# Peptides against a protein of PDB entry 5NXQ, part 121

Target 1, 114 residues: chain A of PDB entry 5NXQ
Amino acid sequence: EIQIPVSMAAEEEYLRSKVLSELLTDTLENDGEMYGNENEVLAALNGAYDKALLRLFASACSDQNVEKALSLAHELKQDRALTAAVKISERAELPSLVKKINNIREARYEQQLK

## One batch from the design tools (peptide; made by RFdiffusion4, then SolubleMPNN)

Design b2_p28_5_s3 (from b2_p28_5, 10 letters changed)
Fold by OpenDDE base, seed 3:
Structure b2_p28_5_s3 (fold): chain B 114 residues (1-114), chain A 28 residues (1-28)
Amino acid sequence: as target 1 above (114 residues)
Amino acid sequence: DEEYEEELEEVVEEAEKLIEEQKRKEEE
């Protein structure tokens, strides 16, 4: 049995989820119509996408690669995923990253108010 | 979805374990 490293599995899941999310989004934007459970499918894909991203984020934090971690955090879609990223950053003892992720959260809240 | 929140928590726990393991390896 071929053992795939956890990091590779996480990256594969991320890429798969990203592609599916983008394809669905592009389809909806192109057709301008939503049918059936497309919104539910998109939400589910976004969840899987963020979960996969968080595993990549954790790997970046483990490597103490703050720039990569921050880049990944910007790609997170859900606020709850950003909250998870903060928790991971705190455990990684990366206070600068914590601040930057909180700034992302604040910026998104401000955008929602407009 | 509460189930999904639990899944995220599991991912966080997995991440924390990974981070601590790497810290240990770097200190050795």
Scores: peptide ipSAE 0.523, ipTM 0.898, DockQ to the pose 0.805
Fold by OpenDDE base, seed 1:
Structure b2_p28_5_s3 (fold): chain B 114 residues (1-114), chain A 28 residues (1-28)
Amino acid sequence: as target 1 above (114 residues)
Amino acid sequence: DEEYEEELEEVVEEAEKLIEEQKRKEEE
């Protein structure tokens, strides 16, 4: 069995999930055609995307690379994924990153109210 | 989705292990 480094596997999954999520999103936005399972597929892709991204985020936190971690956090789509990122940041003892991620969450909440 | 929430918790736990391992290495 070929052992693939965790970081490489996470990067591959992130890139794949990102591309597929973007393609599906663009298709739905442009065509507006729903044939039944598109929303389910999109949700699954977004979930996989955030999960893969969180693994990259964890690696950045482990390296104490706050700038990279914050950049990755901005790419997270779901609020529950941002919550997970906060938990990881707390364990990494990066309080500045915790505050910045919470600011991202607050900004998204405000946008949803508009 | 409860199943996905559990998957996210597993990712957090994996991340915590990675971070603690790295902290241990830096302290040695």
Scores: peptide ipSAE 0.524, ipTM 0.898, DockQ to the pose 0.804
Fold by OpenDDE base, seed 2:
Structure b2_p28_5_s3 (fold): chain B 114 residues (1-114), chain A 28 residues (1-28)
Amino acid sequence: as target 1 above (114 residues)
Amino acid sequence: DEEYEEELEEVVEEAEKLIEEQKRKEEE
């Protein structure tokens, strides 16, 4: 049995889901074609993307690489994923990262109100 | 989606285990 390291598996899934999510988003925005299930597909892709990204985020936190972790957090799409990132950061005892992620969340809330 | 929230919680738990393991290694 070929054991792929968890980090490599997560990175693969992240990259794959990222590309697919971007392609679908671009298609919906630019082509305007809707077949009825695009929103569900997009949600599923975004979920998988964020989940994979969170594993990478966790690795960065474990390494105490705050810069890398923050960069990854900016790539998270869903607020619930940012909430998860905060929890991970708290356990990693990275209060500066917690603050920065919360700032990302607040900024997104403000953007949604516009 | 409750199912996805549970999946995220699992990822958090996995992350916490990883972090605690690294902390332990650093203390040894």
Scores: peptide ipSAE 0.524, ipTM 0.898, DockQ to the pose 0.820
Fold by OpenDDE base, seed 4:
Structure b2_p28_5_s3 (fold): chain B 114 residues (1-114), chain A 28 residues (1-28)
Amino acid sequence: as target 1 above (114 residues)
Amino acid sequence: DEEYEEELEEVVEEAEKLIEEQKRKEEE
């Protein structure tokens, strides 16, 4: 397991919480729009980024907004996050979304083999 | 990272709870 310096770990936790709050607020106020350099900040923290997106994805599924949910799924970086998105989609009873997310996973797997 | 996997599981559980609550409200 990778040991992260305590100072870096604390900073990561702070940034994760801050950005998550901003993303959720922006979603409610601007229908999912993101502004500024938020994507660049989250790109450096892949775990925090995907966790934040999954909460937005869950909200879209709760609203039965398949198109928005699919758009958010495309932004997920890690395979484990896509797996989580599939689980959420199954509970939301959105089989078409499940299929499309699995297609994303398969496409990324093929890219890794090349 | 097992700790992060647990965090993802918690997010999934939170999401499922939200979805079930919304389904209940829509049925009322």
Scores: peptide ipSAE 0.517, ipTM 0.890, DockQ to the pose 0.290

Design b2_p28_5_s4 (from b2_p28_5, 12 letters changed)
Fold by OpenDDE base, seed 4:
Structure b2_p28_5_s4 (fold): chain B 114 residues (1-114), chain A 28 residues (1-28)
Amino acid sequence: as target 1 above (114 residues)
Amino acid sequence: MEEYEKELEEIVEEAEKLIEEQKKKKEE
């Protein structure tokens, strides 16, 4: 068994840890530079999500399935998407659903003020 | 932001057409 000198083992561990630290630092710096872009990416993802959900919501409204429509409305993230859901509900002649969605909007507004 | 709002309005318009079509089918 070739015994590696303690000094060489320590140097190897130091070099390994240094390389790992540099890689992690570079990754964090890259992520930090993308922070502004990350917010835009997240906004785009949220937008795409809400658009897809609104189409499902529209389908539920067309089926006059108020319970399903309301459940989908609770999953919407953006207020402007909830506004679109209200418009769809009005055209579907579902006044109870309109009231419930407006209650969701009001509740979210109150949470933002706190 | 304006482009996204237009996309939402397009979805609302598509929904209106879907709702009207389903109403007509139920009346037939």
Scores: peptide ipSAE 0.657, ipTM 0.925, DockQ to the pose 0.315; fails the geometry check
Fold by OpenDDE base, seed 2:
Structure b2_p28_5_s4 (fold): chain B 114 residues (1-114), chain A 28 residues (1-28)
Amino acid sequence: as target 1 above (114 residues)
Amino acid sequence: MEEYEKELEEIVEEAEKLIEEQKKKKEE
């Protein structure tokens, strides 16, 4: 049984989900076509994307690579995924990363209010 | 939504295990 390393599997899923999410978003924005389930598809893609990204984030945290972890956190789309990233950062005992991720969350909240 | 939140929690738990394992390796 070919065991694909968890990190490689996560990277593959991340890249796939990223491309599909971006493609769908661009299509909806540029073509203006609505399909009855486009929002559901987008949500599913974003969810899969964030899950894959969080696994990469966890790996970076385990390596104590704060810069890489932070870069990955910026790519997370959903607030609930950022919340998960905070939890992971806390377990990794990376308080600076916790603070930076919370700053990302706060910035997004402010943007949503505008 | 609830199902997805559960999936996120599972990822957090997996991450915690990974982190703990790496801490143990570093201490050895």
Scores: peptide ipSAE 0.625, ipTM 0.925, DockQ to the pose 0.817
Fold by OpenDDE base, seed 3:
Structure b2_p28_5_s4 (fold): chain B 114 residues (1-114), chain A 28 residues (1-28)
Amino acid sequence: as target 1 above (114 residues)
Amino acid sequence: MEEYEKELEEIVEEAEKLIEEQKKKKEE
């Protein structure tokens, strides 16, 4: 039995979740039609997307690849996922990454106030 | 929401394990 590396499985899930999330978003934006559960589906997809991203983020942190980790953090949609990314960064002993992720969080809060 | 937060915490724990394993490999 071929064991698929955890990183490959995470990447597959990320790509799948990303594509589905983008397709749903585009459909809602272009057609403007909501038929009931689209928001619930989108939320579920966003959750799966962020979970997959966090596993990729963890891999980047384990490799001490701060640039890749930061790039992935920018792609996270939920604040609670960014909080998880901070925790991972702290364990990886990457204080610069912690600061940059917190800056992302602060910027999003400011945007919500406008 | 609570279940999802637990899932995120599990990912954090998995990440911590991965990070520690890589640190050990680098030191060898």
Scores: peptide ipSAE 0.625, ipTM 0.925, DockQ to the pose 0.810
Fold by OpenDDE base, seed 1:
Structure b2_p28_5_s4 (fold): chain B 114 residues (1-114), chain A 28 residues (1-28)
Amino acid sequence: as target 1 above (114 residues)
Amino acid sequence: MEEYEKELEEIVEEAEKLIEEQKKKKEE
């Protein structure tokens, strides 16, 4: 069995889950409501997407690449994933990144209130 | 939801380990 490097596996999962989540979203927007478990499928896809993205984020943090980490954080869909990103940033001792991610969270909260 | 939150926490723990390992390598 060929061992795939963790970073490559994470990237593959990220790309796959991203494409699938976008396709599902587009389908729902264009074809209307799907009958069945479309919301559950979307949640599962978004979850897989965020998990994969967080692993990439962790790698960027370990490299002390704040710019890359921040770019990845902007791509996270769920608030709970952003919370995880904050925790990782704290462990990486990157306070500037913590502040920037919290700003992302605050901006999303404000958007939800509108 | 709880299961997924646990999975996220596991990723955080894995990340912490990775970060610590990289810090050690840089100090060597």
Scores: peptide ipSAE 0.625, ipTM 0.925, DockQ to the pose 0.820

Design b2_p28_6_s1 (from b2_p28_6, 13 letters changed)
Fold by OpenDDE base, seed 2:
Structure b2_p28_6_s1 (fold): chain B 114 residues (1-114), chain A 28 residues (1-28)
Amino acid sequence: as target 1 above (114 residues)
Amino acid sequence: TWEEILKYYEEIKDDDFDFDKFADTIEI
């Protein structure tokens, strides 16, 4: 088996999971459930999506590319993924990024409470 | 298509990804 670079593999998984997640989300919004397990499938897709994004995020942090890292963080869906991004930012000693990601989390918390 | 979604789902559904552990261990 040919080993693919981690960043390239992560990009591929990000794109694949993103497209399929968006497709299923749109289908559910427009047509509702048809097969009975769409929510479980979507949860898995979103999990894969955030997993791939976090790999890209870590790479951006490693490169000290704060702007790219922040852009990726905005695309994360799950709070647990944002929490992971904060931790990675802390390990990378990027305090400005830590604050900005925490602001994203707080904003989402407030939106969920409304 | 749904077929494409299910195909990918079958590949990833058993993944037990620990976000916290990943954040602690990923190389930076």
Scores: peptide ipSAE 0.596, ipTM 0.914, DockQ to the pose 0.770
Fold by OpenDDE base, seed 4:
Structure b2_p28_6_s1 (fold): chain B 114 residues (1-114), chain A 28 residues (1-28)
Amino acid sequence: as target 1 above (114 residues)
Amino acid sequence: TWEEILKYYEEIKDDDFDFDKFADTIEI
């Protein structure tokens, strides 16, 4: 069994989950539900998507690449994933990144309250 | 295709995934 580096594996999972999530999202928006469990499947895909992104995010943090980390954080879908990104940033001792990610969260909160 | 989506879904489905625990334990 060939061992794949974590970063490469994360990128593969990110791309795969992104493509399939987008396909299903588009299908739901254009055609509606056909099988009855699309929302459950989409939730799982989005979970996998954010999980993969967080691995890439952690890698960026370990490299002290704040710009890349912030860019990845903007791509996160779930609030709980953003919260996780904040925790990872705190562990990486990147307070500027913590602040910027919290700003993303606050902006999304404001949108949800409208 | 839907078949491809379902195949991947079966591989990734995890109702017990904890983002907080993940954030606390992931290697940095």
Scores: peptide ipSAE 0.589, ipTM 0.911, DockQ to the pose 0.764
Fold by OpenDDE base, seed 3:
Structure b2_p28_6_s1 (fold): chain B 114 residues (1-114), chain A 28 residues (1-28)
Amino acid sequence: as target 1 above (114 residues)
Amino acid sequence: TWEEILKYYEEIKDDDFDFDKFADTIEI
């Protein structure tokens, strides 16, 4: 059995889930649902996407690479994933990053209210 | 293709993934 490093695996899953999520999203927007389970599939893809991003995010935090971590946080789709990023930032003792990610969350909340 | 997407879906689907627990336990 071939063992793949965690960081490499996370990057691969990020890219794979990103591409397929975008592809399916575009298909749904342009062609509509055809098979009846596209939304469930997309939800799973988005879940995998955010999970992979959070692994990369944690790695960036571990490296004390705040700029990279923040960039990755901006790419997160789900609010629960942003919340997870905040917790990871807290564990990494990066308060400035915590504040910036909370700002992202607040901005998204404001958009939802409008 | 859709079949390829479904294949990947079957590989990744996780009905009980917990982001909160993930954030608590992921290595930093």
Scores: peptide ipSAE 0.581, ipTM 0.907, DockQ to the pose 0.745
Fold by OpenDDE base, seed 5:
Structure b2_p28_6_s1 (fold): chain B 114 residues (1-114), chain A 28 residues (1-28)
Amino acid sequence: as target 1 above (114 residues)
Amino acid sequence: TWEEILKYYEEIKDDDFDFDKFADTIEI
């Protein structure tokens, strides 16, 4: 079996989960549920999406590429994924990134309260 | 298509990814 680098595998999963999640999201917004399990499927897709992103995020942090890491963090969907990104940033000793990601989290919290 | 979505869903639905554990253990 051919071994694929982790970063390449993560990018592939990111793209795959992103496309399918977007397709399902758009379908739900425009047509509503048709099959009865769309929400469960979407939750799984979003989970896979954030998982892939976090691997890319960790790689960016390892490279000390703060700009790339921040861009990836903005793409994260789940709060638990953002929390994970903060922890990774702390371990990578990137305090500026920690602050910026926490700002993203706070902004999303405030949006949810509306 | 929905078929493509379901195909991928079947591949990932049983994944139990722990975000916290990942964040604590991933090599940086």
Scores: peptide ipSAE 0.586, ipTM 0.910, DockQ to the pose 0.763

Design b2_p28_6_s2 (from b2_p28_6, 15 letters changed)
Fold by OpenDDE base, seed 5:
Structure b2_p28_6_s2 (fold): chain B 114 residues (1-114), chain A 28 residues (1-28)
Amino acid sequence: as target 1 above (114 residues)
Amino acid sequence: MIEEILNYYNEIKDENFDFDEFADTIEI
């Protein structure tokens, strides 16, 4: 068994979940539901997507690469994932990043209210 | 294509994933 670095594994999972999520979304849009559980599948894919991103995010924080971390945070889909990113940023002692991610969250809250 | 999606879904499905705990425990 070949051990793969955490960052490489996370990138692979990010890409795989992203591609498959997009394919499923397109299929639903074009063909409609086929099996009746596509929303559950999509939710799981989006979960894997955000989880993979958070691993990359944590790595960026560990590297003190705030720019990369912020870029990754913008790609997160779920609010609970953004909340997780805030906590990770706090643990990494990056208060400026905390503020910026909270701004992302607030902006999304406002969009949901409209 | 759908088969591949479902295969991957079966690998990753976790109805109880806790992002909060993940954030507390992930290595930084």
Scores: peptide ipSAE 0.598, ipTM 0.903, DockQ to the pose 0.743
Fold by OpenDDE base, seed 1:
Structure b2_p28_6_s2 (fold): chain B 114 residues (1-114), chain A 28 residues (1-28)
Amino acid sequence: as target 1 above (114 residues)
Amino acid sequence: MIEEILNYYNEIKDENFDFDEFADTIEI
């Protein structure tokens, strides 16, 4: 069995979860619920999506690539995933990235209030 | 199509996933 690099595996999971979550979302919009647990399915897909992104994010942080890390953070869906990204940034000792990700969180909070 | 989604869901579902724990332990 061939070992797949972590970053490549994370990229695959990111793309797979992204496509399937979008597909499910579109299906729900057009056809409605089919099995009654689509919300749980979508939540799991989005969870996998953010988890994969966080792996890529951690890799970017490890590479000291703040720009790439920030770009990935913008793609995160869940607030708890952004919080995780902040924690990872703190562990990576990247305070500038911490600030920028917190700005993303604040912007999303403001959107929720509108 | 939906079957594919459900199959993947069954592979990844984790009701107890903790993002904080993940952030604490992920390799960086």
Scores: peptide ipSAE 0.599, ipTM 0.903, DockQ to the pose 0.749
Fold by OpenDDE base, seed 3:
Parts: C-alpha cells; sequence; structure tokens
Structure b2_p28_6_s2 (fold): chain B 114 residues (1-114), chain A 28 residues (1-28)
C-alpha cells in the first residue's frame, strides 16, 4: 500500500475543499438553493478547508517558514481556526507570527463592526 | 458538479472536529 505524506494529503484536501466550496458558493449565488441542505454542505466544506489549511500551517511552522505560515493563516475562514493557528504558533515558539495572526483576527472583528 | 460536491461532503462531514484539540496535539 502506498503511503501518502501528510503534507501532500493536506494539500489535496485543501485544494479539493477550496474548489468545491467556491463552486457551491457560486451556484448558490447564481441559481439559489436547490436541495435544502446547501448550508450544511457548505459548512462541512469550509470546515474541511480550514482543517486542511491548519495541517499545512502546522507544517510550515515546523519548517520555521513564517512567511508561508502567515500566508496560510490569511486564508483561514473561521475565527476558531485562527485561534487554533495562534495556539500552534505559540507551541512552535513563533511570537511574531502570534502577533500577526492576532492582527488578522482584530482586523476581521473591526470589519464586522462596520 | 453538485453530485461531486455531495459525494465529497459525505466523505468529509465531521460534526465533532475539535480545532482546540487539534491545535494542542498536532505535531510541530
Amino acid sequence: as target 1 above (114 residues)
Amino acid sequence: MIEEILNYYNEIKDENFDFDEFADTIEI
């Protein structure tokens, strides 16, 4: 049996979830709800998306690739995923990354208030 | 396209994923 590296599997899941989430979102915007459970499906896709990103994020942190880690953090959708990224950054002893991710969170909060 | 989305949904749906636990335990 062929064993696929975790990073490759995570990248595949990231890409797949991203594409399908975007397609579903576009379909909902253009055609409307068709089956009645699209929100549940979209939530699951976005969950898989953030989960895959966090795996890639953790890998980037492990490699001490702060720039890549930060780029991945910007793509995270859920606040709880950003919180997870902060915790991972703390465990990786990357305080500069912690600050930058918290800045992302704060910026999103401010945008929500406007 | 929708069928593909639904098929993938059935593969990935996990209502119990814990981001906090993941962040605490993932290998760094």
Scores: peptide ipSAE 0.598, ipTM 0.904, DockQ to the pose 0.766
Fold by OpenDDE base, seed 2:
Structure b2_p28_6_s2 (fold): chain B 114 residues (1-114), chain A 28 residues (1-28)
Amino acid sequence: as target 1 above (114 residues)
Amino acid sequence: MIEEILNYYNEIKDENFDFDEFADTIEI
């Protein structure tokens, strides 16, 4: 087995899940539900998307690249993924990043209330 | 196109994925 670097594998999964999630979303908007489990599929795709991003995020944290880590955090879709990013930032001892990600989370909470 | 989505779904589906555990254990 050829071992692909974790970052490259994560990038591939990120791109694949992103594209397929977008395609499914567009299909649902244009054609409607066809198989009856599209919501479950979309949830799984979004889960894979955030998981892949978190791997890239962790790598950025390991490199102490706060700018890259923050950019990746902005791309996360689920609140539970943002929470995970906070925990990863804490483990990486990056308190400034923790604060910035929490700000993202709070901003999204406020948007949901409007 | 939908077939490709469903194929990928079957590869990644995991109803028990825990983001908290992932964050606690992922290598940094």
Scores: peptide ipSAE 0.597, ipTM 0.903, DockQ to the pose 0.760

Design b2_p28_6_s3 (from b2_p28_6, 14 letters changed)
Fold by OpenDDE base, seed 2:
Structure b2_p28_6_s3 (fold): chain B 114 residues (1-114), chain A 28 residues (1-28)
Amino acid sequence: as target 1 above (114 residues)
Amino acid sequence: VWEEILKYYEEIKDDDFDFDKFADTIEI
């Protein structure tokens, strides 16, 4: 088996999960449920999406590319993924990034409360 | 489209990814 670089594999999974998640999300919004298990499928897709993003995020942190890391963090969907991004940022000793990601989390919390 | 979604879903549905563990252990 040919080993693919982690970054390339993560990019591929990110793109694949992103496209399919967006397609399903749009379908649900426009047409509603048709098969009965769309929400379960979407949850899995979003999980794969954030997983791939976190790999890319970690790579960006390793490269000390704060701007790229922050951009990726904005794309994360799940709160647990944002929490993971904070941890990674802390381990990478990037306090400015930690603060900015926490601000994203706080903003989303406030949005959910409204 | 749904067929493609299901194809990918079958590949990932059993993934037991632990975000917290990943964050603690990923090489940086």
Scores: peptide ipSAE 0.680, ipTM 0.942, DockQ to the pose 0.756
Fold by OpenDDE base, seed 1:
Structure b2_p28_6_s3 (fold): chain B 114 residues (1-114), chain A 28 residues (1-28)
Amino acid sequence: as target 1 above (114 residues)
Amino acid sequence: VWEEILKYYEEIKDDDFDFDKFADTIEI
């Protein structure tokens, strides 16, 4: 059994989940549900996606790479994932990143109200 | 494409990832 570095595994999962999530999202938007469980599948895909991103995000924070961390945060889908990113940023003592991610979260809230 | 999606779904569907707990415990 071969052990793969966490960051490498996370990047692989990020790419895989991203592609499949995008494909399913497009299908649902264009064609709607065909089998009846697409939303459940998409939720799982998005979960895996954000999970992978958060691992990469944490790594970026550990490296004090704020720009990389912010770029990753912009790709997060779920609000709970953004909240997690804020907490990680706080633990990493990166207040500028905290503010920027909170701005992302607030912007999404406002967009949701439109 | 759907078959590939379902294949991956079967691999990840049982993951009950707690984002909050992760954020609190992940090594920084």
Scores: peptide ipSAE 0.681, ipTM 0.942, DockQ to the pose 0.763
Fold by OpenDDE base, seed 4:
Structure b2_p28_6_s3 (fold): chain B 114 residues (1-114), chain A 28 residues (1-28)
Amino acid sequence: as target 1 above (114 residues)
Amino acid sequence: VWEEILKYYEEIKDDDFDFDKFADTIEI
């Protein structure tokens, strides 16, 4: 089997899942459900998306690239993914990043309540 | 577009990714 570097594989999955997730999201917003299982499909796409992003995020943290890590965190969709990003940041001993990601998470919680 | 989405969905739908476990174990 051909082995692909983790970062390359993660980037590819990020791009593929991003494009397809955005396309489906736009379709649902504009046209509504057509086939009946779009939400299930979208959930899977978003899962793949955040999975790929977290791999890239971890790589950025390993590189001590806080700016890139924060940018990636902003793109995360699921709360569980943000929580994972916080944990990774803590393990990477990046307290400023921890605070900023927690701010993102809190902001999203408050937005949900509105 | 939908057929492409479904194609990818079939590839990933069985993935049981544990975000917490990943965060705890990924090498940093």
Scores: peptide ipSAE 0.681, ipTM 0.942, DockQ to the pose 0.742
Fold by OpenDDE base, seed 5:
Structure b2_p28_6_s3 (fold): chain B 114 residues (1-114), chain A 28 residues (1-28)
Amino acid sequence: as target 1 above (114 residues)
Amino acid sequence: VWEEILKYYEEIKDDDFDFDKFADTIEI
């Protein structure tokens, strides 16, 4: 069996989950639920999406590529994923990235309150 | 499209990914 590097595997999962999540999201927004389990499916897709992103994020942090890491953090959907990104940034000793991701998180909190 | 979504869903639906544990343990 040919082993694929973790980063390449993560990128593949990111792309796959992203495309399918976007397709389902658009369908729900335009047509509503048709099969009755779309929200459950979407939640799983978004979970896979953030999981893949966090692996890429961790890799970027390991490379000390702050700009790439920040870009990836902006794409994260779940708050728990953002929290994880903060922890990873702290472990990577990237305080500027920590602050910026916390700002993203706070902005989303405020948006939810509206 | 829905068939493709469901195909992938079946692959990932049982994944119990712990974000916190990952963040604490992933090699940096």
Scores: peptide ipSAE 0.681, ipTM 0.942, DockQ to the pose 0.756

